# Designs tried in a protein design run: peptides against a protein of PDB entry 3NZW. Part 280

Target 1, 212 residues: chain A of PDB entry 3NZW
Amino acid sequence: TTTLAFRFQGGIIVAVDSRATAGNWVASQTVKKVIEINPFLLGTMAGGAADCQFWETWLGSQCRLHELREKERISVAAASKILSNLVYQYKGAGLSMGTMICGYTRKEGPTIYYVDSDGTRLKGDIFCVGSGQTFAYGVLDSNYKWDLSVEDALYLGKRSILAAAHRDAYSGGSVNLYHVTEDGWIYHGNHDVGELFWKVKEEEGSFNNVIG
Target 2, 222 residues: chain B of PDB entry 3NZW
Amino acid sequence: QFNPYGDNGGTILGIAGEDFAVLAGDTRNITDYSINSRYEPKVFDCGDNIVMSANGFAADGDALVKRFKNSVKWYHFDHNDKKLSINSAARNIQHLLYGKRFFPYYVHTIIAGLDEDGKGAVYSFDPVGSYEREQCRAGGAAASLIMPFLDNQVNFKNQYEPGTNGKVKKPLKYLSVEEVIKLVRDSFTSATERHIQVGDGLEILIVTKDGVRKEFYELKRD

## One batch from the design tools (peptide; made by RFdiffusion4, then SolubleMPNN)

Design b2_p29_5_s4 (from b2_p29_5, 12 letters changed)
Fold by OpenDDE base, seed 3:
Structure b2_p29_5_s4 (fold): chain B 212 residues (1-212), chain C 222 residues (1-222), chain A 29 residues (1-29)
Amino acid sequence: as target 1 above (212 residues)
Amino acid sequence: as target 2 above (222 residues)
Amino acid sequence: MEIPPSLAELFMETRENLPKSFYGVVVGK
């Protein structure tokens, strides 16, 4: 798995691969590793698929309850704290979760929290999470700037996941791409890694280790 | 070392068509190398045009299916006999599975039916409740043999338009019910030849807007 | 719906004896 999120002048980019594995078996190439919690809040999945899917869906329910009760959208900080508190209750029980809670609220602006099953909760501007995270960081860190255009930021997110998919056997399938703004998240499509690879190679002249 | 689980073998297969879905399973039940039964159905009509199979440890599978059937009953009770949608069923099954996250049902679960638009739907679950809607899924002993075949024949993976030098992919299209049934039969026939835990009989449940029908075919009995 | 944390404790020994495949599909961490 490779997931990433980063803040920039235009909001937040979220990009994830779609491969799931069971040992050496590719269980799926089409897993949705982004959970749309609400129109302004996304959760990403790394670790155990069931753990992430179940608890982030549960989180969505908690966020909705908050909205109904408080008559306002839940903050990204509060949403991430709910999830963090939950995993603390199960600390040592063997949950496997590496999640990013990404959202945009009027009070906070664009915000990213990393939450994992070890009890870590971090606020930050850039996170790559998963077995392919180091590959993604290699591309992302090298090209990241706060002042990226939306187009360039989207491409950078997509390109970083592609790099990870190329090198990490546990990452692949497709890239799901999101842009989070004050008006909510926008889905920017599913990009097959196979097709994307050749396109990028041709356009950039990159991936020279592969003979086309 | 205490092992509360068994493995009763078998294989299941779901395929979604345009306006139908099928869920198929062999009828062999085995422990180790001993055949317990040559006819033990593992695909069930659960009502509301939903068919379900949970393949792996049969005791867990049966328990899960029974719990789901009960859930359907209670759903009707609580919602004035409202039909349970396939997506809601999937969520319910996730809860059933994840409720035993730390002592899981040792099963690969597949359900099939029609979505709210009348299109065929197949959902597959891991033992602890992660799920995905797919066009096709194989589960059980011979899943590793069948799934690549399904990728090729249902999703047209690695198929290209003739004369394009592999540059144009074969366009996706739905298969007819007859084509799907043939594909299922071929899949299980092949699996039976290569896997000892698959054989004896094949039951196919076909879900359409008109309800669930069942077909049975003999498989190799050795 | 919430799984009681106490259940995790009750089945910890059982879980430890489960093959890794019993933990389901992995999306990497």
Scores: peptide ipSAE 0.056, ipTM 0.816, DockQ to the pose 0.051; fails the geometry check
Fold by OpenDDE base, seed 2:
Structure b2_p29_5_s4 (fold): chain B 212 residues (1-212), chain C 222 residues (1-222), chain A 29 residues (1-29)
Amino acid sequence: as target 1 above (212 residues)
Amino acid sequence: as target 2 above (222 residues)
Amino acid sequence: MEIPPSLAELFMETRENLPKSFYGVVVGK
């Protein structure tokens, strides 16, 4: 798995691969590792698919309850805290979760929280999470700037996942790409890694370790 | 160390068509090297045009299917006999599975039906309730033998248009019911030849707007 | 009771496949 999220002048970019594995077996190439919690909030999945999918969906319900009670959208901080508190209750029970909660509220601006099953909750500007995270960081860190255009930021997210998919055996399939703004998240499509690889190789002259 | 789980073998296969879906399973039930039954159905019509199979440890599978069927009944009771949608069924099954997160059902679950737009739908679950909608999925003993075949024949993976030097993929298209049935039969025939836990009989449940149809084919019995 | 490894491996990334820490933090602007 490789997931990433980063803040920039235009909001938040979220990009994830879609491969699930069981040992050496590729279980799926089409897993949705972004949970659309609500129109304004995204959660990413790494680790146990069921743990992430179940509890992030549950989180969506909690966020909706908040909205109904308080007559306003929940903050990203509060949403991530709900999840963090939940997983902390199960600490030591064997949950496996590495998730990013991403959203944009008027009060907070673009906001990313990392939450994992070890009880860690971190606010940050850039996170790569998963077995391919180091490969993603290699591309992302070298090209990241706060002032990226939306177009460049989207490409950078996509390109970073592609790099991870190329080097990490546990990452691949496709890239799912999101842009989060104050108006909510925007889905920017599913990009097959195979097709994307050859396109990028040709256009950039990159991936020279592969001849074809 | 005590193992509360058994393995009864078998294989299941779901394929979604344009306006239909199929869920198939062999009828062999085995423990270790002993055949318990040559005809033990494991694909079930659960009502509301939803078919279900939970393959692995048969006791767990039967329990899960029973619980889901009960859930369907309760849904009708609570919602004035409203039809349970396939996506809602998937969510319900997730809750059933994850409810036993720390003592899971030892099964690979697949359901098939039609979505709210009348399109074929297949959902696959891990033992603890993660799920996704897919075009096709094999589960059970011979899944590793069948899935690559399905990837090639259903999703046209690694197939390219002639004369494009491998740059243009073969376009996706829906298969007919007849093509899918043939594909299923071929898959199970091949699996039976290579895996001792697959054989005896093949039951295929076909879901269309007109309801659920069942077909049976014999497999090798050795 | 721990989930049997055979079950835990399905649709799950094993901790062995991941860094000890799931995250790396980069301070932005």
Scores: peptide ipSAE 0.015, ipTM 0.792, DockQ to the pose 0.204; fails the geometry check
Fold by OpenDDE base, seed 4:
Structure b2_p29_5_s4 (fold): chain B 212 residues (1-212), chain C 222 residues (1-222), chain A 29 residues (1-29)
Amino acid sequence: as target 1 above (212 residues)
Amino acid sequence: as target 2 above (222 residues)
Amino acid sequence: MEIPPSLAELFMETRENLPKSFYGVVVGK
């Protein structure tokens, strides 16, 4: 798995691969590793698919309850804290989760929290999470700047996942791409890694280790 | 050492069509190298045009299917006999599976039916309740043999349009009921030849707007 | 639906005996 999220002048880019594995078996190439918690919040999945899918969906329910009770949208900080508190209660029970909670509220602006099953909760501008994270960081860090255009930022997110998919056996399938703004998240499509690879290779002259 | 799990073998296969869905399973039940039964159905009509199979440890599978059937009854009771949608069924099954997250059902679960738009739907679950809607899924003993074949024949993976130098993929299209049944039969026939835990009989449940139809075919009795 | 932590402790020993292939789908190590 490779998931990433980063803040820039235009909001947040979230990009993830779609491969799931069970040992050496590729279980799926089409897994949705972004959970749409609500129109303004995204959760990413790394680790155990069931753990992430179940608890991030549960988180969605908690966020809805907050909205109903408080008559306001839940903050990204509060949403991530709910999840963090939950996983902390199960510390040592064997949950496997590496998640990013991404959203945009008027109060907070664009916000990313990393939450994992070890009890870590971190606020930050750039996170890559999963077995392919180091490969994604290699591309992302080399090209990241705050002043990226939306177009360039989307491409950078997509390109970083592609790099990870190329080198990490546990990553692949397709790239799912999101742009998070004050008005909510926008889905920017599913990009097959195979097609994307050849396109990028041709346009950039990259991936010279592959002949074709 | 107490092993709470057994393995009864078998294989299941789900394929979604345009306006139908198919869930198939062999009827062989084994323990180790001994055939317990040559005819033990493992694909079930659960009502509301939903078919279900939980393949692996048969005791766990039966328990899970029974719990789901009960859930359907409760849903009808609570919602004035409203039909349970396939997506709601999937969510319910996730909760059933994840409720035993730390002592999982030792099964691969597949359900099939029609979505709210009348399109074929197949949902696949891991033992702890992660699920995905897919066009096709194989589960059980011969899943590793069948799934690559399904990728090629249903999803047209690694198939390209002629004359495009392998750069243009074959366009996706739905298969007919007849094509799907043929594909299922071919898949199980091939699996039976290569895997000792698959054989004896093939039961296919076909879900359409008109209800659930069952078909049975003989497999090799090795 | 809160999974009681107590159930997790009781069955942690049984998890080690589960075949790796049945531990569930993993979206990255």
Scores: peptide ipSAE 0.135, ipTM 0.814, DockQ to the pose 0.052; fails the geometry check
Fold by OpenDDE base, seed 1:
Structure b2_p29_5_s4 (fold): chain B 212 residues (1-212), chain C 222 residues (1-222), chain A 29 residues (1-29)
Amino acid sequence: as target 1 above (212 residues)
Amino acid sequence: as target 2 above (222 residues)
Amino acid sequence: MEIPPSLAELFMETRENLPKSFYGVVVGK
């Protein structure tokens, strides 16, 4: 798995692969590793698929309850804290979760929190999470600028996942791409890794280790 | 070391068509190398045009299916006999599975039916409740043998348009009921030849707007 | 709800006793 999120002048880019495995078996190439918690909040999945899917869906319900009670959208900080508190209660039980909670509120602006099953909760500008994270960081860190255009930022997210998919056996399938703004998240499509690879290779002259 | 789980073998297969879905399973029940039964159905009509199979440890599978059937009854009671949608059924099953996250049902679960638009739907679950809607899925003993075949024949993976030097993929199209049934039969016939835990009989449940139809075919009894 | 230690232990034992093919779907280690 490779998931990433980063903040820039235009909001947040979230990009994830879609491969799931059971041991050495490729269970699926089409897994949705982004959970749309609400129109303004996204959760990413790394680790155990069931753990992430179940609890992030549960988180969505908690966020909705907050909205109903408080008559305002939950903050990204509060949402991530709810999840963090939950996994902490299950610490040692064997949950496997590496998640990013990404959202945009008027009070906070674009915000990213990393939350894992070890109890870690971190606010930050750039996170890559999963077995392919180091490969994604290699591309992302090298090209990241706060002043990226939306188009360039989307491409950078997509390109970083592609790099990870190329080198990490546990990452692949397709790239799901999101842009989070003050008006909510926007889905920017599913991009097949195979097709994307050849396109990028041709356009950039990259991946010279592969003869096409 | 105490092992609370058994493995009863078998294989199940779900395929979604345009306006139908199929869920099939062999009828062999086995422990180790001993055949317990040559006819033990493992695909069930659960009502509301939803068919379900939970393959692996049969005791767990039966328990899970029973719980789901009960859930369907309660849903009708609570919602004035409203039909349970396939997506809601999937969510319900996730809760059933994850409710035993720390002592899981040792099964691979597949359900099939029609979505709210009348399109064929197949959902697959891992033992702890992660699920995905897919066009096809094999589970159980011979899943590793069948899935690559399904990828090729249902999703047309690794098939390309002639003369395009492998650059243009074969377009996706829906298979007819007859084509799907043939594919299922061929899959299980092939699996039976290569895997000792698959055989004896094949039961296929076909879900359409008109309801659930059952078909039975003999498999090799070796 | 906090998981009792007994349940955590059961989970660990159960997981170790499960065939690798049934450990569930993983989206990253």
Scores: peptide ipSAE 0.112, ipTM 0.805, DockQ to the pose 0.052; fails the geometry check

Design b2_p29_6_s1 (from b2_p29_6, 18 letters changed)
Fold by OpenDDE base, seed 3:
Structure b2_p29_6_s1 (fold): chain B 212 residues (1-212), chain C 222 residues (1-222), chain A 29 residues (1-29)
Amino acid sequence: as target 1 above (212 residues)
Amino acid sequence: as target 2 above (222 residues)
Amino acid sequence: MIIRIEPSEEMKAALAAEHALLERAFGVA
């Protein structure tokens, strides 16, 4: 798995691969590793697929309950804290979760929290999470700037996941790409890694370790 | 060390068509190298045009299916006989599986039916309730043999248009019910030849807007 | 077999370290 999220002048980019594995077996190439919690809030999945799907869906329900009770959208801080508190209650029970809660509220602006099953909760501007995270960081860190255009930021997110998919055996399938703005998240499509690889190689002259 | 789980073998296969879905399973039940039964159905009509199979440890599979069937009854009771949608069924099954997260059902679960638009739907679950909607899925003993075949024949993976030097992929298209049935039969026939835990009989449940139809075919009995 | 998307502990540590470096380098004052 490789998931990433980063803040820039245009909001948040979220990009994830779609491969799931069971040991050496590729269980799926089409897993949705982004959960759309609400129109303004995304959760990413790394670790146990069931743990992430179950608890991030549960989180969505808690967020909706908050909205109904308080008549306002839940903050990204509060949503991430709910999840963090929940997984902390199960500390030592064997949950496996590495998630990013990405969203927008008028009060907070674009916000990213990392939450894992160890009870870690971190606010930050850039996270790569999963077995391919170091490969993603290699591309992301080298090209990241706060002042990226939306187009360049989207490409950078996609390109970073592609790099990870190329080097990490546990990452691949496709890139799912999101842009989070003040108006909510926008889905920017599913990009097959095989097709994307050849396109990028041709356009950039990159991936020279592969002879085309 | 006490192992509460058995493995009863078998294989299941789901394929979604345009306006239908198929869920198939062999009827062999085995423990280790001993055939317990040559005809033990493992694919079930659960009502509301939903078919289900949970393959692996048969005791867990049966328990899960029974719980789901009961859940369907309760859903009708609570919602004035409203039909349970396939997506809601998937969510319900996730809760059933994840409710035993720390003592899981040792099964690979597949359900098939029609979505709310009348399109074929197949959902696959891991033992603890992660799920995905897919066009096809094999589960059980011969899943590793069948799944690559399904990738090639349903999703046209690694198929290219002739004369394009591999540059143009074969376009995706839905298969007819006849094509799917043939593919299922070929898959199980092939699996039976290569895996001892698959054989005896093949039961296929076909879901359409008109309901659930069952077909049965003999497999090799060795 | 349970579908695993497991980040290793090593990867978690690497994430924390890289994040800290990035925040230091690119943090908006």
Scores: peptide ipSAE 0.216, ipTM 0.802, DockQ to the pose 0.028; fails the geometry check
Fold by OpenDDE base, seed 5:
Structure b2_p29_6_s1 (fold): chain B 212 residues (1-212), chain C 222 residues (1-222), chain A 29 residues (1-29)
Amino acid sequence: as target 1 above (212 residues)
Amino acid sequence: as target 2 above (222 residues)
Amino acid sequence: MIIRIEPSEEMKAALAAEHALLERAFGVA
C-alpha cells in the first residue's frame, strides 16, 4: 500500500494505490483505499483492510451524528481525535491501521491528520503512509512546493504513487486521486498504473531502467 | 498446538453479469485427504434474491450463513418486509464477520445478487469482514488456479485487439448467462483436475430479476 | 486465508445508507 496526502495553496491532494495483498498473493487491484466520510472529509486506508474499512465507516457515522447534534460539520481535528481515541482503546489488541484524515473546514482550513493503530496522532502538511511510503516521499519531497498549481499538485500526487507502485511490490493497480477544497473533495479519477507508467515514461523520459 | 479451525476444502466462484449474477461452488467436503461428503452444498439462497457462500472451515461457514439468514428475517421484521439490498447485505455480513475480529470465522465469503439498478453484483469478504464489489471472484482451495483464468476471461486481462500491436486492450463487455455458465463449468472442471479438494459436483445459483435458479453438474469423483 | 485491506464503494454506499438512516431517525429530511 501507498497512500499520500499533502497540503498546498490550493487545498489538499490525496492519492492512493489500489492493490491489496495476502502474503505473496495479489488479492485485488481495485481496492478503494479512500473512504469518503462526508463531502468534505476523506479517510485513507493502510494496514488491515477490515480494520480500516470498519472503523473509518464507523467514524463516518460519528461525524454524521456530530453534524446532527451540533448543527455544524465536525472539525478535522475532532474527527481524527475520535478515531485516535478509538484505536487507543484497542491498543495491543492487534488492530492494524495507518490512516490520514483529510478535510477542509472554515475554522481549520485544509487539514491533514495522521492516525495509526499505535495511538499516534499527528497534524502535518505532508504524509506518505504504507509499505511504499519511502518511494512516494522520494518523489513528493523532491518536487513539493506550497505554491503548486492545482494541476501540478494533482500530477505530483499521482506521480508519487506511481513511483511507489513501480518499486513496492505491495503497491500497484491504479492511482485514485482526490483534490480537497473548501467546497469539498473532488475525485480526479482512477489511473491504471500500467497505462500511467508508459505514459509518464514517454512524456517525461523517465523510468529509463525499463526498456520499452 | 491447538488449532480450532479445520479446512473442509472446496472452491467457490462468483461472476456478475449485466442483469444477472452467478455464485457457484463444488459439493466436495473434505478433511485432510478424506472425503467427508461428495454432496454437501455450500452455496445458499438466503432470500431477497441474495445468494451466499462462505468457504473454508465448514462449521464457521454454516454458522455465518445461518446468522445472515437470521439477519434477513430480522430485517424484514423491522422494516415491514422491505427487501434487503445487496449492498446492505454486504454491510450486514461485514458486521457479522468483524464482530468476531479477534476470533474470526475462517472463511472466504462471497455473495451475489442484483444491485438496486438491476445490475449483477458480486461481493467478496475476507475472514474479518473487509469487502469489495467485483465482477468476479474465486474463493477457496482452487482460487489461485481459477482467479487468473477469470481475470483473463471475464476482465479480459492481457487481451488486446488484433492488429494494434498490443496498444489497444480488448474492450470490456458483459458475458451472457450461457457464457458465464460455460466459464464456471470449465473453471471447476479444470480445478478438479489439479486440486484434490475440488470435485464431485458443481452447484450453480443464478440470480436474475425473476429469482434464483439452481443448476447442478457432475464433476470428477476421484 | 487472504486478509484483504479493501474499502469498497459499498462502504461508501453503506455509509450513505447509514447516514440516510440516521437522518430519518433524527427527523432530518
Scores: peptide ipSAE 0.124, ipTM 0.796, DockQ to the pose 0.024; fails the geometry check
Fold by OpenDDE base, seed 1:
Structure b2_p29_6_s1 (fold): chain B 212 residues (1-212), chain C 222 residues (1-222), chain A 29 residues (1-29)
Amino acid sequence: as target 1 above (212 residues)
Amino acid sequence: as target 2 above (222 residues)
Amino acid sequence: MIIRIEPSEEMKAALAAEHALLERAFGVA
C-alpha cells in the first residue's frame, strides 16, 4: 500500500494505490483505499482492510451524528480524535490501521491528521503511509512547494504514487486521486498504473531503468 | 496445537453480467485428504434475489449464511417487507463478519445479485468483513488457479487488439449468461483436474430479474 | 451485564495465529 496526503495553497491532495495483498498473493488490484467519510472528509486506509473500512465508515456515522447534534460540521481535529480514541480502546487487541483524516473547514483550513492503531495522532502538512511510503516521499518531497497549482499538485500526488507502485511490490493497480477544498472533496479519477507508467515515461523521459 | 478451524476445501466463484449474476460452487466437502461428501451444496438462495456462499470452514460458513438469512427476515419485519438491496446486504454481512473480528469466521464469502439499477453485482468479503464489488471473484481452494483465468476471460486482462503492438487493450464487454455459464463450467472442470479439493459436482445459481435459477453439472469424481 | 467466557490458552494461541494470518492475507499493504 501507498497512500499520501499533502497540504498546499489550493487545499489538500490525496492519492492512493489500489492493490491489496495476502502475503505473496495479489488479492485485488481495485481496492478503494480512500473512504469518503462525508462530502468534506476523507479517510485513507493502510493495514487491515476490514479494520479501516469498518471503523472509518463508523467514523462517518459519528461525524454525521455530530453535525446533527451540534448543527455544524465536525472539525478535522475532532473527527481524527474520535478515531484515535477508538483505536486506543482497542490497543493491544490487534487492530491494524494507518490512516489519514483529511478535510477543509473554515475554522481550521486545510487539515491532515495521521492516525494509527499504535495510538499515534499527528497533525502535519505531508504524510505518506504504507509499505511504499519511502518511494512516494522521494518524489513528493523533491517536488513539493506550497505554491503548487492545483494541476501541478494533482500531478505530483499521482506521480508520487506511481513511483511507489513501480518500486513497491505491495503497491500497484491504479491511482485514485482526490482534491479537497473548502467546498468538499473532488474525485479526480482512477488512473491505471500500467497506462500511467508508459505515459509518464514518455512525457518525462523518466523510468530509464525500464527499457521498452 | 489446538486449531478451532477446519478446512473443508471446495471452490466458489461469482461473475456479474450486465443484467444477471452467477454464483457457483462445487459440491465436494473434504477434510484433509478424505472426502466427507460428494454432494454438499454451499451456494444458497437467501431471498430477495440474493445468493450467498461462504467457503472455507463449513461450520463457519453455514453459521454465517444462517445468520444472514435471519437478518433478511428481520429486515423485512422492520421495514414493511422492503426488499433488501444487494449493497445493503453487503453492509449487513460486513457487520456479521466484523462482529467476530477477534474470532473470525474462517470463510471467503461471495454474494451475487442485482443492484438497484438491475445490473449484475458480485461482492467479495474477507473473513473479517472487508468487502469489494467486483465483476468476478474466485474463492476457496482453487481460487489461485481460477482467478487468473477469470482476469483474462472476464476482464480481458493482458488481451490487446490485434495489430496495435500491444498498445490498445481489448475493450471490455459484458458476457452473455451462456458465455458465463460456459466459463464457469470450464473453470471448475479445469480446477477439478488440478486440485484434489475440487470435484464431484458443480452447482450454479443464476440471478436475473425473474429470480434465481439453479443448474447442476457433474464434475469428475476422483 | 454480559457474562464473558474466556477461551483456553490453546484457543487463544490458535486464534492469535489465525488472526495474524488473516491480517497478512487481507491486509491492505
Scores: peptide ipSAE 0.026, ipTM 0.775, DockQ to the pose 0.046; fails the geometry check
Fold by OpenDDE base, seed 4:
Structure b2_p29_6_s1 (fold): chain B 212 residues (1-212), chain C 222 residues (1-222), chain A 29 residues (1-29)
Amino acid sequence: as target 1 above (212 residues)
Amino acid sequence: as target 2 above (222 residues)
Amino acid sequence: MIIRIEPSEEMKAALAAEHALLERAFGVA
């Protein structure tokens, strides 16, 4: 798995691969590793697929309950804290989760929290999470700047996942790409890694370790 | 150390068509190298046009299917006989599986039916309740043999249009029920030849808008 | 049989370290 999220002048980019594995077996190439919690809030999944799907779906229900009770959208801070508190209660039980809660509220602006099954909760501007995270960081860190255009930021997110998919055997399938703005998240499509690889190789002259 | 799990072998396969879905399973039940039964069905009609199989440890599979069938009954009682949708069924099964997250059902679960638009649907689950809707899924002993074949024949992986120098993929299309049945039969026949835990018989449940139809085919009995 | 979308504990420590480095590098807390 490789998931990433980063803040920039235009909001948040979220990009994830779609491969699931069971040992050395590729279980799926089409897993949705982003949960759309609400129109303004995304959760990413890394770790145990069931743990992430179950608890992030549960989180969605808690967020909806908050909205119904408080008559306002839940903050990214509060949503991430709910999840963090939950997983902390299961500390030592063997949950495996590495998630990013990404969203936009008027109060907070664009916000990213990393939450894991160890009870770690971090606010930050850039996170890569998964077995391919170091490969993603290699591309992302080298090209990141706050003043990226939306187009360049989307490409950078996509390109970083592609790099990880190329080098990490546990990452691949496709890139799912999101842009989070004040108006909510926008899905920017599913990009097959195979097709994307050849396109990027041709356009950039990159991936010279592979002969076409 | 006490091992609460057995492995009863077998293989299951789901394929979604345009307006139908199939869920198939062999009828062999085995422990180690001993055949317990040559005809033990493992694919079940659960009502509401939903078929289900939980392959692996048969005791866990049977328990899970029974719990789901009971859940369907409760749903009818609580919702004035409203039909349970396939997506709601998938969510329910996730909760059943994840409810035993720390002592899982040792099964690979597949359900098949029609979605709310009348399109074929297949959902697959891991032992702890992760799930995905897919066009096809193999589970059980010969899943590793069958799944790559399904990738090629259902999803047209590694197939290209002639004359395009490998630049254009073969377009995706739905298979007919006859094509799917043939593909299922070929898959199980091939699996039986290469895996000792697969054989004896093949039961196929076909879900359409008209209900569930069952077909049975003999497999090798060696 | 359990499907993993792998996060390891090693990855968490690395993430925390990288986050600290990024905060220092970009001056954006």
Scores: peptide ipSAE 0.219, ipTM 0.800, DockQ to the pose 0.028; fails the geometry check

